# Peptides against a protein of PDB entry 7C96: the designs that were tried, part 18

Target 1, 73 residues: chain A of PDB entry 7C96
Amino acid sequence: PVIPDDFRCPISLELMKDPVIVSTGQTYERTCIEKWLQAGHGTCPKTQQTLTSTVLTPNYVLRSLIAQWCEAN

## One batch from the design tools (peptide; aimed at target 1 S12 W36 H41)

Design b2_p19_3_s1 (made by RFdiffusion4, then SolubleMPNN; from b2_p19_3, 10 letters changed)
Fold by OpenDDE base, seed 2:
Parts: sequence; structure tokens; C-alpha cells
Structure b2_p19_3_s1 (fold): chain B 73 residues (1-73), chain A 19 residues (1-19)
Amino acid sequence: as target 1 above (73 residues)
Amino acid sequence: SAEEEQRKTLEEIRKEFLE
């Protein structure tokens, strides 16, 4: 079935396995956003807003929702 | 600013990750 857009990483467009939240509130696959930050970027890929922090917070709620969706589909 | 000029569109970012 069709994967909900909110479950896809804005960068890879793939189903997120380890979703993390950046300071702007957007969620990305950890590996994708880490590569972006390691390249020296300080903006949010999707919104282009400047990040106030480079701390990545695990999105446990979304991770759970994705897991539940995968089990049902 | 220098940072603004270095900003890439989401499409450009996606292409870099897919290539």
C-alpha cells in the first residue's frame, strides 16, 4: 500500500527507520540529516530555516506509528 | 549572507543523496 507522506524522510523519500527531530520541528531519517550536518550545513533541508541547535531528538511517537503501520501493511 | 547563498533547494539536496 501507499506509504503516508509523513512517514517518509523529506530527503530520501523512504520510510523512516530512525526518525529524529531537528530544532525547526521537522523530522528526518537520522542518517540523512547527520550527513547534511556533517557537510557543514546549518539549515533545515525542508524549510531552509536556520537551525538554532544541531541536537537531534528521537521522534519516538512517529517511530511507533511507523512500526504499527508496517505491522498492519 | 554567505550561508544564504550556500543554501540548496530540497530538490537539489535529494539529488545529491540519490546520485
Scores: peptide ipSAE 0.500, ipTM 0.807, DockQ to the pose 0.357
OpenDDE base, seeds 1, 3, 4, 5: peptide ipSAE 0.492, 0.487, 0.477, 0.498; ipTM 0.804, 0.800, 0.797, 0.805

Design b2_p19_3_s2 (made by RFdiffusion4, then SolubleMPNN; from b2_p19_3, 11 letters changed)
Fold by OpenDDE base, seed 4:
Structure b2_p19_3_s2 (fold): chain B 73 residues (1-73), chain A 19 residues (1-19)
Amino acid sequence: as target 1 above (73 residues)
Amino acid sequence: SAAKEQQETLEKIREEFHK
């Protein structure tokens, strides 16, 4: 079935397994955003806004929603 | 528009990750 856009990583376009929130409020797959940051970037891939922090906060709510969707599909 | 520019930039980023 079609994966909801909100469940796809903005970078990989794949179903997120470990979604994390950046300082701008956008959510990405942890692996993707970590690679982006490690490459020396300090902006949000989706919005290009400067990140005020490099802290990545797990989006447990989204993770749960994705899990529920996967169980139903 | 700003939204269009943001999308174009994101597309470029996606291309880099795909490589």
Scores: peptide ipSAE 0.663, ipTM 0.913, DockQ to the pose 0.209
OpenDDE base, seeds 1, 2, 3, 5: peptide ipSAE 0.653, 0.657, 0.654, 0.658; ipTM 0.910, 0.912, 0.911, 0.912

Design b2_p19_3_s3 (made by RFdiffusion4, then SolubleMPNN; from b2_p19_3, 11 letters changed)
Fold by OpenDDE base, seed 5:
Structure b2_p19_3_s3 (fold): chain B 73 residues (1-73), chain A 19 residues (1-19)
Amino acid sequence: as target 1 above (73 residues)
Amino acid sequence: SAAEEQQKILEEIREEFHK
């Protein structure tokens, strides 16, 4: 089946397993965005906006939606 | 350029993820 674009990490381009939200509201795979941050970057890969915080908030809603989609497909 | 460097880093992260 075709994977919804919203379910793919903007960095890895793969189905997200542990989606997290950054301060700009964009969602990424945790490991991907962590690598970006660890590399010393403080901007959002998708929007290039400066992150007001490096806190990563789990996107439980999306995580659930992805899980449900995977179960159905 | 900065944009090119950023893209390079993102590409490297992607490649590492796909390993």
Scores: peptide ipSAE 0.442, ipTM 0.861, DockQ to the pose 0.887
OpenDDE base, seeds 1, 2, 3, 4: peptide ipSAE 0.423, 0.429, 0.422, 0.433; ipTM 0.856, 0.858, 0.855, 0.858

Design b2_p19_3_s4 (made by RFdiffusion4, then SolubleMPNN; from b2_p19_3, 11 letters changed)
Fold by OpenDDE base, seed 4:
Structure b2_p19_3_s4 (fold): chain B 73 residues (1-73), chain A 19 residues (1-19)
Amino acid sequence: as target 1 above (73 residues)
Amino acid sequence: SELEEQKKTLEEIRKEFLE
């Protein structure tokens, strides 16, 4: 089945397993965004906006929605 | 600006992650 765009990491384009939210409100797969940040970048990959913080907040709601979708599809 | 020039497009970022 076609994976909803909101369930795919903007970077890897794969179904997110551990989605996290950055300061801009965008969500990415944890491993992807961590690698990006570890490389010394301070911008949001998708929006190119400067991050006001490097804190990553788990998107539990999305994680659950993805899990539910996977169970149904 | 210098800041803008330092920014990469999402497409470029995706390519880097494929490497």
Scores: peptide ipSAE 0.522, ipTM 0.820, DockQ to the pose 0.303
OpenDDE base, seeds 1, 2, 3, 5: peptide ipSAE 0.518, 0.522, 0.514, 0.521; ipTM 0.817, 0.820, 0.814, 0.818

Design b2_p19_4 (made by RFdiffusion4)
Pose (drawn by RFdiffusion4):
Structure b2_p19_4 (pose): chain A 73 residues (1-73), chain P 19 residues (1-19)
Amino acid sequence: as target 1 above (73 residues)
Amino acid sequence: SEAEHRDETITEIREEYHE
């Protein structure tokens, strides 16, 4: 069960199934960041940096790295 | 107070995600 931290969501602290990127460059699990924005916050949770967009963008390359790691282990 | 509110929101989101 050796899970690299880079693949963990800063909020869930678990492996990411649907990693998305916010305008600051930070990556979160979709369901976690969605709840954060639903609670009225307009800030990057990790950096407290205020957001310039609400667009969540899938991090496909990370999805690929996680998927690769998953099949090996 | 604002920092505590943000920590509580993160904690609630974490609990709901693990459910």

Design b2_p19_4_s1 (made by RFdiffusion4, then SolubleMPNN; from b2_p19_4, 12 letters changed)
Fold by OpenDDE base, seed 5:
Structure b2_p19_4_s1 (fold): chain B 73 residues (1-73), chain A 19 residues (1-19)
Amino acid sequence: as target 1 above (73 residues)
Amino acid sequence: SAEQERQEILEQIRKEFAE
């Protein structure tokens, strides 16, 4: 089935399994954004805004929605 | 350029997750 765009990581373009929110409010797959940060970048891949923090907050709501979608499809 | 570097890194990361 067609994966909703909101469920895809902006970087990997694949269904997110461990979605995390960055300071700009954008959500990415944890591993993807971690690699981005490890590469020395301090901007949001999607918006190019400067990240005010490197803290990655789990997006449990989205994770749940994705899980529900996966169960139904 | 910074933008080129950004795109290159993003592409590299993407490739790691490509099926």
Scores: peptide ipSAE 0.440, ipTM 0.855, DockQ to the pose 0.828
OpenDDE base, seeds 1, 2, 3, 4: peptide ipSAE 0.404, 0.410, 0.399, 0.417; ipTM 0.843, 0.847, 0.843, 0.848

Design b2_p19_4_s2 (made by RFdiffusion4, then SolubleMPNN; from b2_p19_4, 12 letters changed)
Fold by OpenDDE base, seed 5:
Order: sequence, then structure tokens, then C-alpha cells
Structure b2_p19_4_s2 (fold): chain B 73 residues (1-73), chain A 19 residues (1-19)
Amino acid sequence: as target 1 above (73 residues)
Amino acid sequence: SAEKEQQEILEEIREEFRK
């Protein structure tokens, strides 16, 4: 089945398993964004905006939506 | 455009992660 774009990590383009929100409001797969930050980057991969925080907030709503989609497909 | 530039940069990032 076709994976909705909103369910795919902007970096890996794969279905997100542990989606997290960065300070810019964009959501990424945790492992991807952590690697990005660990590499010393301080910008949002998708928007290039400077991150005002390195805190990664779990996107539980999206996680739930993805889970529902996976159950149906 | 700004969106085009953002997309190009993101694609470069994606390529790095694909390695």
C-alpha cells in the first residue's frame, strides 16, 4: 500500500516508528534527527531553520495515526 | 523559490543518510 507522505520521515522517507517533533514543529524519525544533531548540526533538515532547542518531543498523535494505518494495511 | 532551495538542501541531507 502507498504510505501517506505525512507518515514518512523527511530524511529517511520511511514510515516513522518513533516520530519526534523538533523546535521548528517538523517531525522526524527519532534515530534520524538524533544522528543529525549528534553530527553537530543545529538546523532543521526540512526547513533549515535554526533549532531553538535540542529537545525532541514524541509525536504521540502521529504515532497513533501511523499505528492505525498499519493495522488497516 | 525558498521551497525549492529547502528541498534541494534536504535532498543533499537525504543522500548523506543513505550512505
Scores: peptide ipSAE 0.674, ipTM 0.912, DockQ to the pose 0.202
OpenDDE base, seeds 1, 2, 3, 4: peptide ipSAE 0.439, 0.436, 0.437, 0.444; ipTM 0.858, 0.857, 0.858, 0.860

Design b2_p19_4_s3 (made by RFdiffusion4, then SolubleMPNN; from b2_p19_4, 10 letters changed)
Fold by OpenDDE base, seed 2:
Structure b2_p19_4_s3 (fold): chain B 73 residues (1-73), chain A 19 residues (1-19)
Amino acid sequence: as target 1 above (73 residues)
Amino acid sequence: SEQEAQQQTLEEIRKEFAE
């Protein structure tokens, strides 16, 4: 089945397993955004907006939605 | 440029994720 765009990491383009929200409100796979930050970038990969914080907040709602989708498909 | 560096990073991450 086709993976919903909202369930794909903007970086890896694959189904997210550990989605996290950055300061801009965009969600990425934790591993991907951490590598992005480690590379020294201070912007949001998708929006190019400057990140006001490097704190990554788990997107439990999306994680649950993805799990439900995977269960049904 | 910063843009080029960012694009390079994205490419690298995608490659690593595919491993």
Scores: peptide ipSAE 0.708, ipTM 0.923, DockQ to the pose 0.792
OpenDDE base, seeds 1, 3, 4, 5: peptide ipSAE 0.620, 0.625, 0.636, 0.631; ipTM 0.893, 0.895, 0.898, 0.897

Design b2_p19_4_s4 (made by RFdiffusion4, then SolubleMPNN; from b2_p19_4, 11 letters changed)
Fold by OpenDDE base, seed 4:
Structure b2_p19_4_s4 (fold): chain B 73 residues (1-73), chain A 19 residues (1-19)
Amino acid sequence: as target 1 above (73 residues)
Amino acid sequence: SAEKERQETLEKIREEFLK
């Protein structure tokens, strides 16, 4: 099935399993964005905006939506 | 456009990240 764009990590392009929100409001797969940050980057991969914080907030709503989609497809 | 530029940058990031 065709995975909705909003369910894919902007970096890996894979279905997100542990989506997290960065300070810019964009959501990424946790492992992807953590590797990006650990590499010393301080910008949002998708928007190139400077991150005001390195805190990653779990996107439980999206996680649930993805789970529902996976169950149906 | 600004959007295209951002997408091109993201693509470069993907290439570096996933290689």
Scores: peptide ipSAE 0.607, ipTM 0.900, DockQ to the pose 0.191
OpenDDE base, seeds 1, 2, 3, 5: peptide ipSAE 0.590, 0.598, 0.596, 0.393; ipTM 0.896, 0.898, 0.897, 0.831

Design b2_p19_5 (made by RFdiffusion4)
Pose (drawn by RFdiffusion4):
Structure b2_p19_5 (pose): chain A 73 residues (1-73), chain P 19 residues (1-19)
Amino acid sequence: as target 1 above (73 residues)
Amino acid sequence: SAVATALTEHQETVAEENE
């Protein structure tokens, strides 16, 4: 069960199934960051940096790295 | 800060939901 931290969501602290990127460059689990934005915050949770967009963009290359790691282990 | 506190609380809520 040796899970690299880079693959963990800063909010869930678990492996990411649907990693999305916010305008600050930070990556979160979709369901976690969605809840954060639903609670009325307009800030990057990790950096407290205020957001310039609400667009969540899938991090496909990370999805690929996590998927690769998953099949090996 | 307020944002750090809110993030800690949110992490704790996610941990409880997972239990």

Design b2_p19_5_s1 (made by RFdiffusion4, then SolubleMPNN; from b2_p19_5, 11 letters changed)
Fold by OpenDDE base, seed 2:
Structure b2_p19_5_s1 (fold): chain B 73 residues (1-73), chain A 19 residues (1-19)
Amino acid sequence: as target 1 above (73 residues)
Amino acid sequence: SENEKALEEFIEEVKKEKE
């Protein structure tokens, strides 16, 4: 089945397993965004906005939605 | 844009790293 765009990491383009929210509100796979930050980037890959914080907040709601989608498909 | 290009390059790197 076709994976909803909102469930795909903007970087890996794959179904997210550990989605995290950055300061801009965008969600990425944890490992992907961490690598981006570790590479020295200080912007949100998708929006180009400067990150006001490097704190990554788990997106538990999305995680649950993805799990539900996987069960149904 | 510069950031857009950086993302595109990073996507390719991640793709190659995963196998």
Scores: peptide ipSAE 0.375, ipTM 0.853, DockQ to the pose 0.912
OpenDDE base, seeds 1, 3, 4, 5: peptide ipSAE 0.353, 0.366, 0.350, 0.352; ipTM 0.848, 0.852, 0.848, 0.848

Design b2_p19_5_s2 (made by RFdiffusion4, then SolubleMPNN; from b2_p19_5, 13 letters changed)
Fold by OpenDDE base, seed 5:
Structure b2_p19_5_s2 (fold): chain B 73 residues (1-73), chain A 19 residues (1-19)
Amino acid sequence: as target 1 above (73 residues)
Amino acid sequence: SELEEELKKMIEEVKKERE
């Protein structure tokens, strides 16, 4: 079945397993956004907005939704 | 832009790592 766009990481373009939210509200796969930050970038890959914080917050709701979707498909 | 090119490069690298 077709994977919902909101379930795909903007960087890996794959179904997220460990989704995290950045300061702009966008969600990415943890490993992907960490690599982006480690490369010295301080912007949101998707929106190009400057990040006000480098804190990554787990998106538990999305993680659950993705898990449910995977079980149903 | 430069930022867009860097993102494009990272996207390609991530895909390559998983192949």
Scores: peptide ipSAE 0.287, ipTM 0.815, DockQ to the pose 0.831
OpenDDE base, seeds 1, 2, 3, 4: peptide ipSAE 0.233, 0.176, 0.208, 0.148; ipTM 0.789, 0.750, 0.774, 0.718

Design b2_p19_5_s3 (made by RFdiffusion4, then SolubleMPNN; from b2_p19_5, 12 letters changed)
Fold by OpenDDE base, seed 2:
Structure b2_p19_5_s3 (fold): chain B 73 residues (1-73), chain A 19 residues (1-19)
Amino acid sequence: as target 1 above (73 residues)
Amino acid sequence: SENEKALEEFRKEVLEEKK
């Protein structure tokens, strides 16, 4: 089955396992965005907006939705 | 844009690392 775009990490383009939200509101796979930040980037990969914070907030709702989708497919 | 180019290159790196 086709994976919904909202369930794919904008960086890896794969189904997210540990989705986190950045200051711009975009969600990424934790490992991917952490590597992006570690590489010295201070912008949101998807929107190009400057990040006002490097804090990563777990997107528990999305994680649950993805889990439900995986169970049904 | 510069950000888009950076993302494209980063995607390649992430993909190779997962291999």
Scores: peptide ipSAE 0.395, ipTM 0.853, DockQ to the pose 0.853
OpenDDE base, seeds 1, 3, 4, 5: peptide ipSAE 0.369, 0.364, 0.376, 0.373; ipTM 0.848, 0.846, 0.849, 0.848

Design b2_p19_5_s4 (made by RFdiffusion4, then SolubleMPNN; from b2_p19_5, 11 letters changed)
Fold by OpenDDE base, seed 4:
Structure b2_p19_5_s4 (fold): chain B 73 residues (1-73), chain A 19 residues (1-19)
Amino acid sequence: as target 1 above (73 residues)
Amino acid sequence: SENEKALEEFIEEVRKERE
């Protein structure tokens, strides 16, 4: 089935399993964004904006939506 | 920019590894 764009990590383009929100409000797969940050980068991949924080906040709402989508498809 | 180039390389690598 076609994966909704909002359910795909902007980096990997895969269905997110552990979506996290960065300071810019964008959501990524945790492993993807962590690797980006660990590589010494401090920008939001999608927007190119400088991150004001490296804190990653779990996007539980999106996680639930993705889970529901997976159950239906 | 350097950041943009780094991002492009990073994304390419991530997507390549997951294929």
Scores: peptide ipSAE 0.696, ipTM 0.916, DockQ to the pose 0.759
OpenDDE base, seeds 1, 2, 3, 5: peptide ipSAE 0.695, 0.694, 0.693, 0.692; ipTM 0.918, 0.916, 0.916, 0.916

Design b2_p19_6 (made by RFdiffusion4)
Pose (drawn by RFdiffusion4):
Structure b2_p19_6 (pose): chain A 73 residues (1-73), chain P 19 residues (1-19)
Amino acid sequence: as target 1 above (73 residues)
Amino acid sequence: ATAAARAETMAEAREIAAS
């Protein structure tokens, strides 16, 4: 059960199934960051930096790295 | 002080996600 932290969501602290990137460059689990934005916050949770867009963009390369790690272990 | 504020914001984000 040796899970690299880079693959963990800063909010869930668990492995990411649907990692998305916010305008600050930080990556979260979709369901986590969606709840954060639904609670009325307009800030990057990790950096407190205010957001310049609400667009969540899938981090496909990270999805690939996690998927690769999953099959090996 | 900035590190404490960030820890608090992450704690709140976790409570919101658990709700």

Design b2_p19_6_s1 (made by RFdiffusion4, then SolubleMPNN; from b2_p19_6, 11 letters changed)
Fold by OpenDDE base, seed 4:
Structure b2_p19_6_s1 (fold): chain B 73 residues (1-73), chain A 19 residues (1-19)
Amino acid sequence: as target 1 above (73 residues)
Amino acid sequence: SAAKQREEQLKLAREIYES
């Protein structure tokens, strides 16, 4: 089945396993956004907005939803 | 366009991820 767009990382385009929220409210796979930040970028890949913080907040709700979807599909 | 620029940044992020 087709992976829902909201469950795919905007960067990797793959199903997220460890989704994290950046300061702009966008969610990415942790490894993807960490590499982006480590490369010296300070903007949100999807929106190009400047990140007000480099803190990555786990998106537990989305993680759970994805897990449920995976079990059903 | 703004949309094109956003897509280009996403592509850059993907390239970095895959490197």
Scores: peptide ipSAE 0.713, ipTM 0.929, DockQ to the pose 0.918
OpenDDE base, seeds 1, 2, 3, 5: peptide ipSAE 0.712, 0.712, 0.711, 0.709; ipTM 0.929, 0.930, 0.929, 0.928

Design b2_p19_6_s2 (made by RFdiffusion4, then SolubleMPNN; from b2_p19_6, 10 letters changed)
Fold by OpenDDE base, seed 4:
Structure b2_p19_6_s2 (fold): chain B 73 residues (1-73), chain A 19 residues (1-19)
Amino acid sequence: as target 1 above (73 residues)
Amino acid sequence: SAAAAQQQQLELARQIAAS
C-alpha cells in the first residue's frame, strides 16, 4: 500500500526507521540528518531554517505509529 | 523563489545521504 507522506523521511523519501526531531520541529531519518550535519550544514533540510541546536530527539510517537502501520500492512 | 531554494537544499541533502 501507499506509504503515508508523514511516515517518509523528507530526505530519503523512505519509510523512517529511526525518526528524529530537529530543533525546527521537522522529523528526519537519523542517518540522513546526521550526514547532513556532519557535512557542515546548520540548517533544516526541508525548511532552510537555521538550527538552534544540533540535538536530535527521537520521535517515539512517530516510530510507534509507523510500526503499527507496518504491522497492518 | 523560496520554494525553489528549499527544494534545491533538499536535493543536496539527498545527495549527501546517498553518498
Scores: peptide ipSAE 0.754, ipTM 0.939, DockQ to the pose 0.917
OpenDDE base, seeds 1, 2, 3, 5: peptide ipSAE 0.753, 0.752, 0.752, 0.753; ipTM 0.939, 0.939, 0.939, 0.939

Design b2_p19_6_s3 (made by RFdiffusion4, then SolubleMPNN; from b2_p19_6, 10 letters changed)
Fold by OpenDDE base, seed 1:
Structure b2_p19_6_s3 (fold): chain B 73 residues (1-73), chain A 19 residues (1-19)
Amino acid sequence: as target 1 above (73 residues)
Amino acid sequence: SEAKRLEEQLKLAREIAAS
């Protein structure tokens, strides 16, 4: 089945397992964005906006939607 | 273009994630 674009990490392009939201509102796979931040980057990979915070907030809604989709497909 | 600049950063992020 075709994976919905919103369920793919903008970085890995794979189905997200642990989606997290950055300060700009964009969502990424946790491991991908953590590597980006650890490499010394302070901008949002997708928008290039400066991150006002490095806090990563779990996107539980999206995680649930992905789980539901996986069960049905 | 702006679109090109944004895509270049995503490419860099992908390279870092794959390392």
Scores: peptide ipSAE 0.728, ipTM 0.933, DockQ to the pose 0.915
OpenDDE base, seeds 2, 3, 4, 5: peptide ipSAE 0.726, 0.727, 0.727, 0.727; ipTM 0.933, 0.933, 0.933, 0.933

Design b2_p19_6_s4 (made by RFdiffusion4, then SolubleMPNN; from b2_p19_6, 7 letters changed)
Fold by OpenDDE base, seed 1:
Structure b2_p19_6_s4 (fold): chain B 73 residues (1-73), chain A 19 residues (1-19)
Amino acid sequence: as target 1 above (73 residues)
Amino acid sequence: SAAAARQEALEEARRIAAS
């Protein structure tokens, strides 16, 4: 079935397994955004906004929603 | 443009993530 856009990482375009929220409020797959930051970037790929923090907060709600969707589909 | 810049950033992020 078609994966909801909100469940896809803006970078990998794949279903997120470990979604994390950056300071801009955007959510990405952890591995994708970590590599971006490790490469020396300090901006949000999707919005181009400068990140006020490099802290990555797990998006547990989204993770749960994705899991529920996967179980139903 | 701003839109082009965002798309380029995402594409670069994809290249990095794939490496």
Scores: peptide ipSAE 0.734, ipTM 0.935, DockQ to the pose 0.895
OpenDDE base, seeds 2, 3, 4, 5: peptide ipSAE 0.729, 0.731, 0.733, 0.731; ipTM 0.934, 0.934, 0.935, 0.934

Design b2_p19_7 (made by RFdiffusion4)
Pose (drawn by RFdiffusion4):
Structure b2_p19_7 (pose): chain A 73 residues (1-73), chain P 19 residues (1-19)
Amino acid sequence: as target 1 above (73 residues)
Amino acid sequence: EAELAEAFEETMQEIRESV
């Protein structure tokens, strides 16, 4: 069960199934960051940096890296 | 600034417990 931290969501602290990127460059689990924005916050949770967009963008290359790691282990 | 940081940690913890 040796899970690299880079693959963990800063909010869930678990492996990411649907990693998305916010305007600050930070990556979160979709369901976590969505709840954060639903609670009325307009801030990057990790950096407290205010957001310039609400667009969540899937981090496909990370999805690929996690998927690769998953099959090996 | 410290109080805001604690409030954000608490919100993150509540979100963590709901997932």

Design b2_p19_7_s1 (made by RFdiffusion4, then SolubleMPNN; from b2_p19_7, 11 letters changed)
Fold by OpenDDE base, seed 5:
Structure b2_p19_7_s1 (fold): chain B 73 residues (1-73), chain A 19 residues (1-19)
Amino acid sequence: as target 1 above (73 residues)
Amino acid sequence: MEKERKETEELMEKIRESV
């Protein structure tokens, strides 16, 4: 089935397994955004906005929605 | 900025290929 766009990491383009929210409010796969940050970038890949923090917050709501979708599809 | 966007896209691709 077609994966909803909101469930895909903007970087990996794959279904997110460990979605995390950055300071701009965008959500990425943890592994992807960590690599981005490790490369020394301080902007949001999706929006180009400057990140005000490097803290990555687990998106439990989205994780739950993805899990529910996976169960149904 | 276009340069920044292109750089971002290139790195995103590199990261995508590494996961």
Scores: peptide ipSAE 0.473, ipTM 0.874, DockQ to the pose 0.958
OpenDDE base, seeds 1, 2, 3, 4: peptide ipSAE 0.455, 0.452, 0.456, 0.465; ipTM 0.868, 0.868, 0.869, 0.869

Design b2_p19_7_s2 (made by RFdiffusion4, then SolubleMPNN; from b2_p19_7, 11 letters changed)
Fold by OpenDDE base, seed 4:
Structure b2_p19_7_s2 (fold): chain B 73 residues (1-73), chain A 19 residues (1-19)
Amino acid sequence: as target 1 above (73 residues)
Amino acid sequence: MEAEREENEKLMEEIRESL
């Protein structure tokens, strides 16, 4: 089935397994955004806004929604 | 601005391909 856009990581383009929120409010797969940051980028991949923090906050709500979707599909 | 977005897309692609 077609994966909802909100469930896909903007970088990997795959269904997120460990979604995390960056300072801009955008969500990415943890491994992807960590690689992005380690590559020396200080901006939000999707919006190109400067990140005010490099803290990654788990998006448990989205994780739950994705899990529900996976169970139904 | 558009050129910058294109460049950013390439950077994201590089990360994606490194996964």
Scores: peptide ipSAE 0.700, ipTM 0.925, DockQ to the pose 0.881
OpenDDE base, seeds 1, 2, 3, 5: peptide ipSAE 0.697, 0.698, 0.697, 0.696; ipTM 0.925, 0.925, 0.925, 0.924

Design b2_p19_7_s3 (made by RFdiffusion4, then SolubleMPNN; from b2_p19_7, 13 letters changed)
Fold by OpenDDE base, seed 4:
Structure b2_p19_7_s3 (fold): chain B 73 residues (1-73), chain A 19 residues (1-19)
Amino acid sequence: as target 1 above (73 residues)
Amino acid sequence: SMAEKLENEKLMEEIRKSL
């Protein structure tokens, strides 16, 4: 089945396994955003907004929703 | 600008390909 857009990482374009939220409120796969930051980028990949923090907050709710979707599909 | 968005897309592509 088609993966819902909200469940796909904007960078990897794949179903997120470890979704994390950046300061702009956008969610990415942890490994993707970490590589983005390590590459020296200080902006949000999706919105180009400057990140006010490099803290990555786990999106537990989304992780659970994705897990539920995977079980059903 | 559109140019900036395209460049940003390219940067995301580079990260994606490095996975």
Scores: peptide ipSAE 0.709, ipTM 0.933, DockQ to the pose 0.878
OpenDDE base, seeds 1, 2, 3, 5: peptide ipSAE 0.708, 0.709, 0.708, 0.707; ipTM 0.933, 0.933, 0.933, 0.933; seed 2 fails the geometry check

Design b2_p19_7_s4 (made by RFdiffusion4, then SolubleMPNN; from b2_p19_7, 13 letters changed)
Fold by OpenDDE base, seed 5:
Structure b2_p19_7_s4 (fold): chain B 73 residues (1-73), chain A 19 residues (1-19)
Amino acid sequence: as target 1 above (73 residues)
Amino acid sequence: MEKEKKENEKLMEEIRKSL
């Protein structure tokens, strides 16, 4: 089945397993955004906005939605 | 800016390839 765009990491382009929210409000796969930050990038990959924080907040709501979708598809 | 957007796309691709 077709994976909803909201469930795909903008970087990996895959279904997110551990989605995290960055300071801009965008969500990425944890591994992807961590590598992005480790590479020295201080902007949001999707929006190019400057990140005001390197804190990554788990997106449990999205994680739950993805889990529900996976169960149904 | 389009150039910046393209650069970001390239950088994202590099990260993706490193996975």
Scores: peptide ipSAE 0.691, ipTM 0.923, DockQ to the pose 0.881
OpenDDE base, seeds 1, 2, 3, 4: peptide ipSAE 0.688, 0.689, 0.688, 0.690; ipTM 0.923, 0.923, 0.922, 0.923

Design b2_p19_8 (made by RFdiffusion4)
Pose (drawn by RFdiffusion4):
Structure b2_p19_8 (pose): chain A 73 residues (1-73), chain P 19 residues (1-19)
Amino acid sequence: as target 1 above (73 residues)
Amino acid sequence: SATVETNLATWSTELDASR
């Protein structure tokens, strides 16, 4: 069960199934960051940096890295 | 998950304290 931290969501602290990127460059689990924005925050959770967009963009390359890691282990 | 909700509440509290 040796899970690299880079693949963990900063909020869930678990492996990411649907990693999305916010305008600050930070990556979260979709369901976690969605709840954060639903609670009325307009801030990057990790950096407290205010957001310039609400667009969540899938981090496909990370999804690939996680998927690769999953099959090996 | 209750753990996710608790983490989100912690983060909100840290943000308010910083402000």

